# Ledger of designs, part 46: peptides against a protein of PDB entry 6J07

Target 1, 107 residues: chain A of PDB entry 6J07
Amino acid sequence: GQRGWFCGSVSQDLRQFWVAEGGTISDPRAADFLFSCDASHPDTLRIYQSLDYIEDNATVFHAYYLSAVANAKIKNSVALGHFILPPACLQKEIRRKIGSFIWEQDQ

## One batch from the design tools (peptide; made by RFdiffusion4, then SolubleMPNN)

Design b2_p16_7_s2 (from b2_p16_7, 7 letters changed)
Fold by OpenDDE base, seed 2:
Structure b2_p16_7_s2 (fold): chain B 107 residues (1-107), chain A 16 residues (1-16)
Amino acid sequence: as target 1 above (107 residues)
Amino acid sequence: SSRAELTRQARAEAAA
């Protein structure tokens, strides 16, 4: 199944949507999908400092991805890669290259 | 691993 971990910054509604869509919730080491809404949250910072993340074996995704999936008219049309949530120290440079993140555009 | 492959694919998609 789809195993997900959620930072404390993610709303209960999005967690419930994940489960309703067939996902399960697990610890970060077991999870395939790591979701967060805040790169500066202590939970997310611990992910960035983990060995799995440092070795490029993990990615944090912004939980807004789940909202996009919920609202998508075409199944599997949402690009997960557009919702990568990098550490805060990298975000400024990324914005200079590709512009504001998707989750920042609708607010 | 599954997560490592997911990471690779997502990053490739982001770079495209």
Scores: peptide ipSAE 0.702, ipTM 0.946, DockQ to the pose 0.782
Fold by OpenDDE base, seed 3:
Structure b2_p16_7_s2 (fold): chain B 107 residues (1-107), chain A 16 residues (1-16)
Amino acid sequence: as target 1 above (107 residues)
Amino acid sequence: SSRAELTRQARAEAAA
């Protein structure tokens, strides 16, 4: 199944959508999908500091991905890779290469 | 692991 963890920065609405789509919510060690809306949130920082993340066995995704999925007209048209939420220390360099993140464009 | 594979795939997609 789809096991997800949610940073405290993620709204209840997005969490509810995840569950409505068949997902379950678990602790970060058990979760395959790690969602956050804030790379500086203490919950997310703990993920970045974890051994799993350091060893490239985990990825944090911006929860805006779920909004994009909810509003998508074509099934499977939303690329999960476009919603990787990197640590704050890397974001400036990433923006230099790919431009503003998708979740920032609607802000 | 499943999450490791997810990580690999997502990063590859982001880099494409």
Scores: peptide ipSAE 0.702, ipTM 0.946, DockQ to the pose 0.822
Fold by OpenDDE base, seed 5:
Structure b2_p16_7_s2 (fold): chain B 107 residues (1-107), chain A 16 residues (1-16)
Amino acid sequence: as target 1 above (107 residues)
Amino acid sequence: SSRAELTRQARAEAAA
């Protein structure tokens, strides 16, 4: 199954889309997919501070991924890896190397 | 674990 956790920064519409597509919503420890729209949100910060994240057993994805999936003409054409949401302290360096994040380009 | 594998795959995809 697809178990997801959502930061409070994620809209109810995106949460509903997740469920409509067959996903379930769970606590962050049980979830496979961790979604956020704000790396500085307290909910997301708690993820970054978790043991699973520190040990590289978790990834936070920007919830805009779900919007991209919803609007994709071709199923499976949206690369989840393009939506990794790193901690704020790393974002400037990443932008310097690869450019602005996808969710920043489309907003 | 499933999430660990998801993490590995996503990061590999991001690096490609």
Scores: peptide ipSAE 0.702, ipTM 0.946, DockQ to the pose 0.812
Fold by OpenDDE base, seed 1:
Structure b2_p16_7_s2 (fold): chain B 107 residues (1-107), chain A 16 residues (1-16)
Amino acid sequence: as target 1 above (107 residues)
Amino acid sequence: SSRAELTRQARAEAAA
């Protein structure tokens, strides 16, 4: 199945949507999908500092991905790669080169 | 897919 971990910054509604779509919730070590809405949240910072993340064996995705999936009219049209949530120290430079993140555009 | 494979694919997609 689809195993996900959720930062405390993610709403209960998005967590419930994940479960409704067939996902399960697990600890970050067991999870395939790591979701967060805040790169500065202590839960997310612990992921960025983990050996799995440092060794490129983990990615944090912005939970807005789930909202995009919920609203998608075409199946499989939402690109997960567009929702990578990088550490705060990288975000300014990324915005300078490729523009604002998707989750910031619909605010 | 494993988390490592998911990471690889997502990053490749982001870079495309």
Scores: peptide ipSAE 0.700, ipTM 0.945, DockQ to the pose 0.739

Design b2_p16_7_s3 (from b2_p16_7, 8 letters changed)
Fold by OpenDDE base, seed 5:
Structure b2_p16_7_s3 (fold): chain B 107 residues (1-107), chain A 16 residues (1-16)
Amino acid sequence: as target 1 above (107 residues)
Amino acid sequence: SKLAELRKQALEEFLK
């Protein structure tokens, strides 16, 4: 099983998809995957401020990953690593160096 | 795509 935590910024549809695919929903400390659609949302900010995250034991992913999986023509073609959601304070610098994020290209 | 893969790798390296 896969345990996931969801920021309040994530739609109910994506949460339901997660569960439909066999995932469960848990608190951040128990979760294997942390999903958010907004690095500036208070829920996500609390993650970034947590010891697990500060000690590099946690990663936040953009929930658009789930949408991409749901719509993928080829199973397993969506790489989770493309969807790392860093803190807002780092995003501009990241874009400058490596370009726009995947979720920004499709909107 | 190749671009997506490069972005993934760069992002992972950047956040180390």
Scores: peptide ipSAE 0.036, ipTM 0.572, DockQ to the pose 0.078
Fold by OpenDDE base, seed 2:
Structure b2_p16_7_s3 (fold): chain B 107 residues (1-107), chain A 16 residues (1-16)
Amino acid sequence: as target 1 above (107 residues)
Amino acid sequence: SKLAELRKQALEEFLK
């Protein structure tokens, strides 16, 4: 399935693109994909504090992934794994190991 | 989901 949850930080345009590509919108518990543009947004923080996330059964992705897919010539050329959005407390360590996040590189 | 779990595992590998 292609069920997605969206943080309030995600634009309506990206949400509409998800639906246009065949996705549906659901609550976080039912969602296959969790999208956010802000690890510090209250909606996203609630995900990080949820039982599913704490038990490693959930992953939050930066919604910039959807923009990248929308602009890509080949749909499968965009790797979802590059868009994992970790909690703020882990981001500095991750940047030290793998470099800046892809959504930060165009800024 | 299966995909989410695989991505979570991938992230853990980067943190090691």
Scores: peptide ipSAE 0.032, ipTM 0.594, DockQ to the pose 0.275
Fold by OpenDDE base, seed 3:
Structure b2_p16_7_s3 (fold): chain B 107 residues (1-107), chain A 16 residues (1-16)
Amino acid sequence: as target 1 above (107 residues)
Amino acid sequence: SKLAELRKQALEEFLK
């Protein structure tokens, strides 16, 4: 199964899509996927401060990934790795190296 | 999770 945690910044529609696709919603510690739409949201900040995240055992993904999946013609064709949501303090450097994030490009 | 960790590592390696 696919267990996901959602920051409060994620819309109910995306959460419902996750469940509709067979996912379950769990607490961050039990989740395999952590979704957020805002790296500065308090919920997400708590993830970044968690031991699991600090030890590189957790990854936060931008929930726009789910929108991309929903709109994709081919199932499982969307690359999850492109939707990693790093802490705000790292985003400027990342944009400098690889350009704007996908969720920013589609806006 | 393992999958999340792998994706994170992949991104970090790419940015090196």
Scores: peptide ipSAE 0.031, ipTM 0.603, DockQ to the pose 0.274
Fold by OpenDDE base, seed 1:
Structure b2_p16_7_s3 (fold): chain B 107 residues (1-107), chain A 16 residues (1-16)
Amino acid sequence: as target 1 above (107 residues)
Amino acid sequence: SKLAELRKQALEEFLK
């Protein structure tokens, strides 16, 4: 199944899309996917500080992924890996190496 | 796009 946790920064529309596509919403520990629109949001910060994340057992994705999926003409054409949302402290270095994040480009 | 894919790969490598 698709169990997702959502940061408070994620719109209700995206949450509803997740559910409409067959997903369920759960707490972070039970979730298979963690979605956020803001790496600095307290909800997301708590994820980054969690043991699961620190031990590399969790990944946060930018919820814009769901919007991209919703608007995609080709099924499975949106790569989830493009939407990994790292902690803010790492983002500057990442941008330096690989450029702006996809959600920043489409804003 | 290829650029996006490269970013994905680089990001994944960086976060490993």
Scores: peptide ipSAE 0.033, ipTM 0.575, DockQ to the pose 0.079

Design b2_p16_7_s4 (from b2_p16_7, 9 letters changed)
Fold by OpenDDE base, seed 1:
Structure b2_p16_7_s4 (fold): chain B 107 residues (1-107), chain A 16 residues (1-16)
Amino acid sequence: as target 1 above (107 residues)
Amino acid sequence: SKRRELTKLAKEQAAA
């Protein structure tokens, strides 16, 4: 199965979708997927401060990825890489280079 | 680990 951790900023609906799709919810150390909707949320900040993250062994994904998956007409058509949620301190620079994040756009 | 592989894959995909 796929193990996911969820920041408190993620809605219960998205968590339920994860579980309905066969996922399990675990602590961030054991999780394969780390989901958040807010880079500034204390839960997410703790991830960014963790050794795993600092050593590039973890990525936080915006939970909107799950919404995109739920609404996708073609399996595997949603690119996980488009949903990387970087620390707030890096977001402005990233936007300057690649544009606004998907979750900030009308979909 | 799976998470590390996901990290690599996602970052590569984002950079493409």
Scores: peptide ipSAE 0.668, ipTM 0.943, DockQ to the pose 0.784
Fold by OpenDDE base, seed 3:
Structure b2_p16_7_s4 (fold): chain B 107 residues (1-107), chain A 16 residues (1-16)
Amino acid sequence: as target 1 above (107 residues)
Amino acid sequence: SKRRELTKLAKEQAAA
């Protein structure tokens, strides 16, 4: 199954969409997908500080991914990699190299 | 694990 963890920064609507699509919600240790809308939220910061994340066994994705999936015309056309939410300390450098994040463009 | 594989694939996509 698809188990997801959600930062408190993620709206209830997006959580409901996840469940409606067959996902379940779990704690971050058990979750396959980690969703957040705020890299600076305490919940997300705890993920970045976890051993799983430090050991490169976890990635945080911006929950806007779910909105993109909901609006996609072609199934599986949304690339999860475009929605990686890195720690705040890395975001400026990333923006300089690849431009603004997708979730910043359509907010 | 599934999560580790997702991490790998996602980062590869981001780098493409």
Scores: peptide ipSAE 0.669, ipTM 0.943, DockQ to the pose 0.814; fails the geometry check
Fold by OpenDDE base, seed 4:
Structure b2_p16_7_s4 (fold): chain B 107 residues (1-107), chain A 16 residues (1-16)
Amino acid sequence: as target 1 above (107 residues)
Amino acid sequence: SKRRELTKLAKEQAAA
């Protein structure tokens, strides 16, 4: 199954969508997917500070991924890699290299 | 682990 952890910054609607699609919600240690909408949220910061994250055994994804999946016309057409949510300290440099994040473009 | 593989795949996609 698909186990997900959600930062408090993620709306209940997106959480409900995850469950409706067959996902389960778990603590970050057990979760396969880590979702957040705010890299500066305390919940997300704890992930970035975790050993799993530091050792590249975890990735935080922007929960907008779920919205994109929900709206996708073609199943599996949404690339998870487009929704990596890096720590705030890295975002400026990343934007300089690859442009604005996908979740920022529709704002 | 599944999460490790997801991390790997996602980063590869991001780099592509």
Scores: peptide ipSAE 0.667, ipTM 0.943, DockQ to the pose 0.818
Fold by OpenDDE base, seed 2:
Structure b2_p16_7_s4 (fold): chain B 107 residues (1-107), chain A 16 residues (1-16)
Amino acid sequence: as target 1 above (107 residues)
Amino acid sequence: SKRRELTKLAKEQAAA
């Protein structure tokens, strides 16, 4: 099964899609996927401050990944790695190197 | 764990 945690910044529609696809919602310690739409949201900040994250045992993904999956014509064609949501303090440097994030391009 | 493997795979994809 797929267990996901959702920051409060994630819409109910995306949460519903996750559940409709067979996912369950859990606390961040038990979750396989951690979803957020805002690196500065208090919920997400708590993840970045957690021991699991600091020890590189967790990553946060932008929930726009779920929207991309929902709209994809080919199963498994969406690369999860393109939706890594890094802490705000790193985003500026990342944008400088690789350009704007995917979730920003469609806005 | 599954989450650790997901983290690894995702970071590999991001680096590609």
Scores: peptide ipSAE 0.668, ipTM 0.943, DockQ to the pose 0.816

Design b2_p16_8_s1 (from b2_p16_8 with E1S E11A E15A E16K)
Fold by OpenDDE base, seed 5:
Structure b2_p16_8_s1 (fold): chain B 107 residues (1-107), chain A 16 residues (1-16)
Amino acid sequence: as target 1 above (107 residues)
Amino acid sequence: SLLEKALKRAAELDAK
């Protein structure tokens, strides 16, 4: 799918890139992709509290994924799974097991 | 777990 929802924490530049690549912007319920830059932003918190998310029918991704795709020579070489944005309460444990998130690394 | 389900979902979406 090509329908995306964007948290208010996501810049207009990244939103514009999404549209330029053929994506459309929709409400969270209709979206195939949910993008955020802040797990603690009120918009994102509402997603985590929604029934769709609780029932495992939705996943939030860090919008830095779009920046990585924009800068990649081969766009499909960027793995979406590396950009899952979990609730803040889980991030410390994830960092201990997997390491720092890709959007936190010096690039 | 939540993370495992999210990874599976990500793989499905990435394949679209």
Scores: peptide ipSAE 0.072, ipTM 0.648, DockQ to the pose 0.636
Fold by OpenDDE base, seed 1:
Structure b2_p16_8_s1 (fold): chain B 107 residues (1-107), chain A 16 residues (1-16)
Amino acid sequence: as target 1 above (107 residues)
Amino acid sequence: SLLEKALKRAAELDAK
């Protein structure tokens, strides 16, 4: 399915793109995809603190994924896995091991 | 790790 939840940090343009591509917007419990542009936003923090997330039943993705998809020449060439948005407390260590996040490279 | 589990989840979602 294509049910998505969006943090308040995500622009209306990206939300509109999601809907234009056939997605729907839902609450985080019903969503298949969770999108955020800010790991420190209160909406996202509430996700990280939820039982679903703690029990590995939820994953937060950076909404820049949608922008990357919109600009890709080949459909399905953008890997969702590259856009996992972990809690801020883990990001420094992740950058040390695997490099900067893809959404940071285009800033 | 959390990252490994998230990657697995992402792969599952990509397959849909």
Scores: peptide ipSAE 0.071, ipTM 0.648, DockQ to the pose 0.646
Fold by OpenDDE base, seed 2:
Structure b2_p16_8_s1 (fold): chain B 107 residues (1-107), chain A 16 residues (1-16)
Amino acid sequence: as target 1 above (107 residues)
Amino acid sequence: SLLEKALKRAAELDAK
């Protein structure tokens, strides 16, 4: 099964796509996947502050992943790892070492 | 590092 949590920053369209693909929506503690479009949104900040996240038992992904999957039509062609959404305090350093995030490209 | 741990977690989820 696919249980997902969604930050309030994620559009209803992306949530509906998740459900249409067989996913369910749950609270963050029960979710297998955590999706957000804004690392500074209060919902996402609460995830970063949670014990599960601090203990490396949770990862937040940018919801743009779902859009990429929808457009590709081949789920396996889109690498989930490219869509890790880290806390704001780490983003500048990551961009310096790895480059711009994929969701920031094509904008 | 935190990034390495996140990537590892992502890989685990991709395998499901």
Scores: peptide ipSAE 0.068, ipTM 0.645, DockQ to the pose 0.607
Fold by OpenDDE base, seed 3:
Structure b2_p16_8_s1 (fold): chain B 107 residues (1-107), chain A 16 residues (1-16)
Amino acid sequence: as target 1 above (107 residues)
Amino acid sequence: SLLEKALKRAAELDAK
């Protein structure tokens, strides 16, 4: 199964794309994938504070991943790892080391 | 680190 949870910051279009591609939408505890467009959104913050996340059993991904997949010319050419959305406290350090996040480059 | 653990999980999920 491919169950996804979506932060309220994620557009309906991206949610609909997920479902169109065979995914289902679930609560964060049951989800295989957690999507957000805003690390500071209350929904996402609750994920970061959850026991599953603290114990490294959950990862939040930027929903722009779905947009990238939708626009990809080569199947499986989009690496999910490029779309990890860490807590705000880590983002500055990450940008310093590897540059801006991919979802920020197209904005 | 948190980032390393996240990357590891991402790789596992991406391999599905």
Scores: peptide ipSAE 0.070, ipTM 0.649, DockQ to the pose 0.639

Design b2_p16_8_s2 (from b2_p16_8, 6 letters changed)
Fold by OpenDDE base, seed 5:
Structure b2_p16_8_s2 (fold): chain B 107 residues (1-107), chain A 16 residues (1-16)
Amino acid sequence: as target 1 above (107 residues)
Amino acid sequence: SLLEKWKKKAEELDKL
């Protein structure tokens, strides 16, 4: 089983999809995957400030990954690494180097 | 730095 934590910024639909695909929902310390739609949300900020994240033992992913998986035409074609959600203080610099994030392109 | 940590993690999963 895969354990996931969800920021309050993530819709109920995406949470339900996670469970429907066999995932479970847990607290951040027990979770294998951390999902958020807002790097500035208080829930996500607490993750960035946690010891696990500071020690590079945790990664936050944008929950749009789940939507991309649900709508993928080719199985296993969605690259998880493209959905890493960095802290807000890094996003502008990253965009200058690699362009807009995937979750921003369809908006 | 935070940026270096981010790049390392991205490369470990899928290079952007």
Scores: peptide ipSAE 0.283, ipTM 0.820, DockQ to the pose 0.250
Fold by OpenDDE base, seed 4:
Structure b2_p16_8_s2 (fold): chain B 107 residues (1-107), chain A 16 residues (1-16)
Amino acid sequence: as target 1 above (107 residues)
Amino acid sequence: SLLEKWKKKAEELDKL
């Protein structure tokens, strides 16, 4: 299934793309995918603080993934794993190890 | 740690 939750930081355009591709929008608990553009947004912070996330039963993705998919010539050519949005407290350390995130490179 | 969890998840998803 393609049930998605969207942080308030995600544009309507990306939400509409999700729906156009057959996705539905749901609350975080029912969602298969959680999208955000801001790890510091209150909506996203609530996810990071949830038991589901703490217990590794939830993953937050940067919504730029949807933009990348929309612009990709071949579907499924975009690596979802590269778009995991970690909590802000981890981002500096991650950047030191692997460099800037994809969504930062295209900004 | 959270970092380890993140890395593991990223690797897991890239294999899908």
Scores: peptide ipSAE 0.285, ipTM 0.821, DockQ to the pose 0.316
Fold by OpenDDE base, seed 3:
Structure b2_p16_8_s2 (fold): chain B 107 residues (1-107), chain A 16 residues (1-16)
Amino acid sequence: as target 1 above (107 residues)
Amino acid sequence: SLLEKWKKKAEELDKL
């Protein structure tokens, strides 16, 4: 099964979709996927400060990925890599290099 | 650095 952790910034609808698709919800250390909608949310900040993240053993994804999957005919066609949510301090530099994030384009 | 870690993850997923 797929184990996911959700920041408090993620809507209940997206959490319900995750469970409906066979996922389970767990604490950050046990989770295979970490979802957030706000890099500045206290929950997400705690992830960025954790040893797992610092040691590059964890990745935070923007929960909009789940919305994209929900709206896609082929779920595997959605590129998870496009939804990596970096710390706020890096986002401006990243946007300069690759453009606006996908979750910003559709809002 | 954090930027390097981000770039590495993006490359690992090979979707950016």
Scores: peptide ipSAE 0.278, ipTM 0.816, DockQ to the pose 0.218
Fold by OpenDDE base, seed 1:
Structure b2_p16_8_s2 (fold): chain B 107 residues (1-107), chain A 16 residues (1-16)
Amino acid sequence: as target 1 above (107 residues)
Amino acid sequence: SLLEKWKKKAEELDKL
């Protein structure tokens, strides 16, 4: 199955959607997917500081991905790669190159 | 660098 970890910044609605779609919730080390809504949240910062992340064995995704999947007519049409949540120190530079992140467009 | 790692990961996932 799909094992996911959730930062405290992620709403219960999105967590419930994950479970409803067949996912399970686990600790970061066992998770296949790491979800967060805030790169500056202490939970997410601990991920960025972990050996798994430093060694490029972990990726943090913005939980808005789940909302996009829920609202998409075709679930497979949502590109997971568009929802990588980088550390806060990189976000300004990335926005300069590609524009606002997809999760910021509805704000 | 972190930026390079981010770019590489994004590219990998876009190919899936």
Scores: peptide ipSAE 0.281, ipTM 0.820, DockQ to the pose 0.303

Design b2_p16_8_s3 (from b2_p16_8, 9 letters changed)
Fold by OpenDDE base, seed 5:
Structure b2_p16_8_s3 (fold): chain B 107 residues (1-107), chain A 16 residues (1-16)
Amino acid sequence: as target 1 above (107 residues)
Amino acid sequence: SLLERWLEKAAALDAA
């Protein structure tokens, strides 16, 4: 799908890139992709608290995925699974298991 | 757990 929802924490540039690549912007319930740059942002917290997320029918991705796609010579070489944004309460444990998140490495 | 669900989803997407 090509329908995306964006947290207020995501820059306008990344939103514009999504649209330029053929995506559309929708509400969270209709979206195929949910993008955020901040697990603690109120918009993202509402997603984590939603029935869709609790029932494992929704996934939040870090919007840095779009930057990686834009910069990749081969777009399908970007692994989407590396960009799942977990709730803040899980992040420390995840870092202990798999290391720092990819969106934190270039900062 | 929520952690296990997250890890499983990440692995599934990497394998797709």
Scores: peptide ipSAE 0.651, ipTM 0.935, DockQ to the pose 0.299
Fold by OpenDDE base, seed 2:
Structure b2_p16_8_s3 (fold): chain B 107 residues (1-107), chain A 16 residues (1-16)
Amino acid sequence: as target 1 above (107 residues)
Amino acid sequence: SLLERWLEKAAALDAA
């Protein structure tokens, strides 16, 4: 099992899927994965401002990754790197370089 | 930079 933290912006359905797949829910400092649906949510902002994140010891993923995994049924077929959620201040520049984020394309 | 770190991390995870 793996430990995950969830921003308040993440639906209960996605949290339940995580637990159903054997995951547990923990505080961000103990979590292996940090999930959010909103880089501007206060919960996520606190992560970006944390020492762990500043020192590059933490990564925030968009929770839509869990939906993609659920639909694919093959976890390794979904590229985790495509679901990193950057701070709001970087998103515009990133979109100019590599295009719209996957979670935006499927909305 | 923070941007470069993000891009490198994304690339590393895709290669894993």
Scores: peptide ipSAE 0.649, ipTM 0.934, DockQ to the pose 0.295
Fold by OpenDDE base, seed 4:
Structure b2_p16_8_s3 (fold): chain B 107 residues (1-107), chain A 16 residues (1-16)
Amino acid sequence: as target 1 above (107 residues)
Amino acid sequence: SLLERWLEKAAALDAA
């Protein structure tokens, strides 16, 4: 099974999709996947400040990944690496290097 | 740095 944590910024629809696809919802410490739609949301900020994240044992993904999966004909055709949500302080530099994030393009 | 870690992780996941 896949355990996911969801920031309050993530819609109930995406959470429901996660569960419908066989996922479960857990606290951040137990989660395999951390989903957020807002790097500046207090919930997400707490993740970035956590020991797990600081020690590079946690990754935050933009929940738009789930939308992409829902719309994809083949689920594994969606590259998870394209949906890593960096802290707000890094986003400008990242956009300069690799362009706009995928979740920004389709919104 | 956090930036370097992020970039490396993204690349690693893209390759996986």
Scores: peptide ipSAE 0.651, ipTM 0.935, DockQ to the pose 0.292
Fold by OpenDDE base, seed 3:
Structure b2_p16_8_s3 (fold): chain B 107 residues (1-107), chain A 16 residues (1-16)
Amino acid sequence: as target 1 above (107 residues)
Amino acid sequence: SLLERWLEKAAALDAA
């Protein structure tokens, strides 16, 4: 099963979609997917500061991924790698390299 | 670096 953790910055609608698609909600330690809409949210910051993240055993995804999946005709057409939410301190440099994030384009 | 790790992970997931 797919276990997801959600930052408080994620809307209830997206959480409900996750559950409707068969996902469950868990604490970040048990979660397979970590979702957030704000890298600066205290919940997300705690993830970035966690040992799991520091040791590269955790990845935070922007919850907009779920919206993209919902709107995609082919579920597998949504590239998960495009939805990794980096720490705030990296975002400016990343934008210089690859452009604006998808969630910013459709915002 | 953290940036390099992030970029590599993004590329890896994009290729998956």
Scores: peptide ipSAE 0.651, ipTM 0.935, DockQ to the pose 0.330

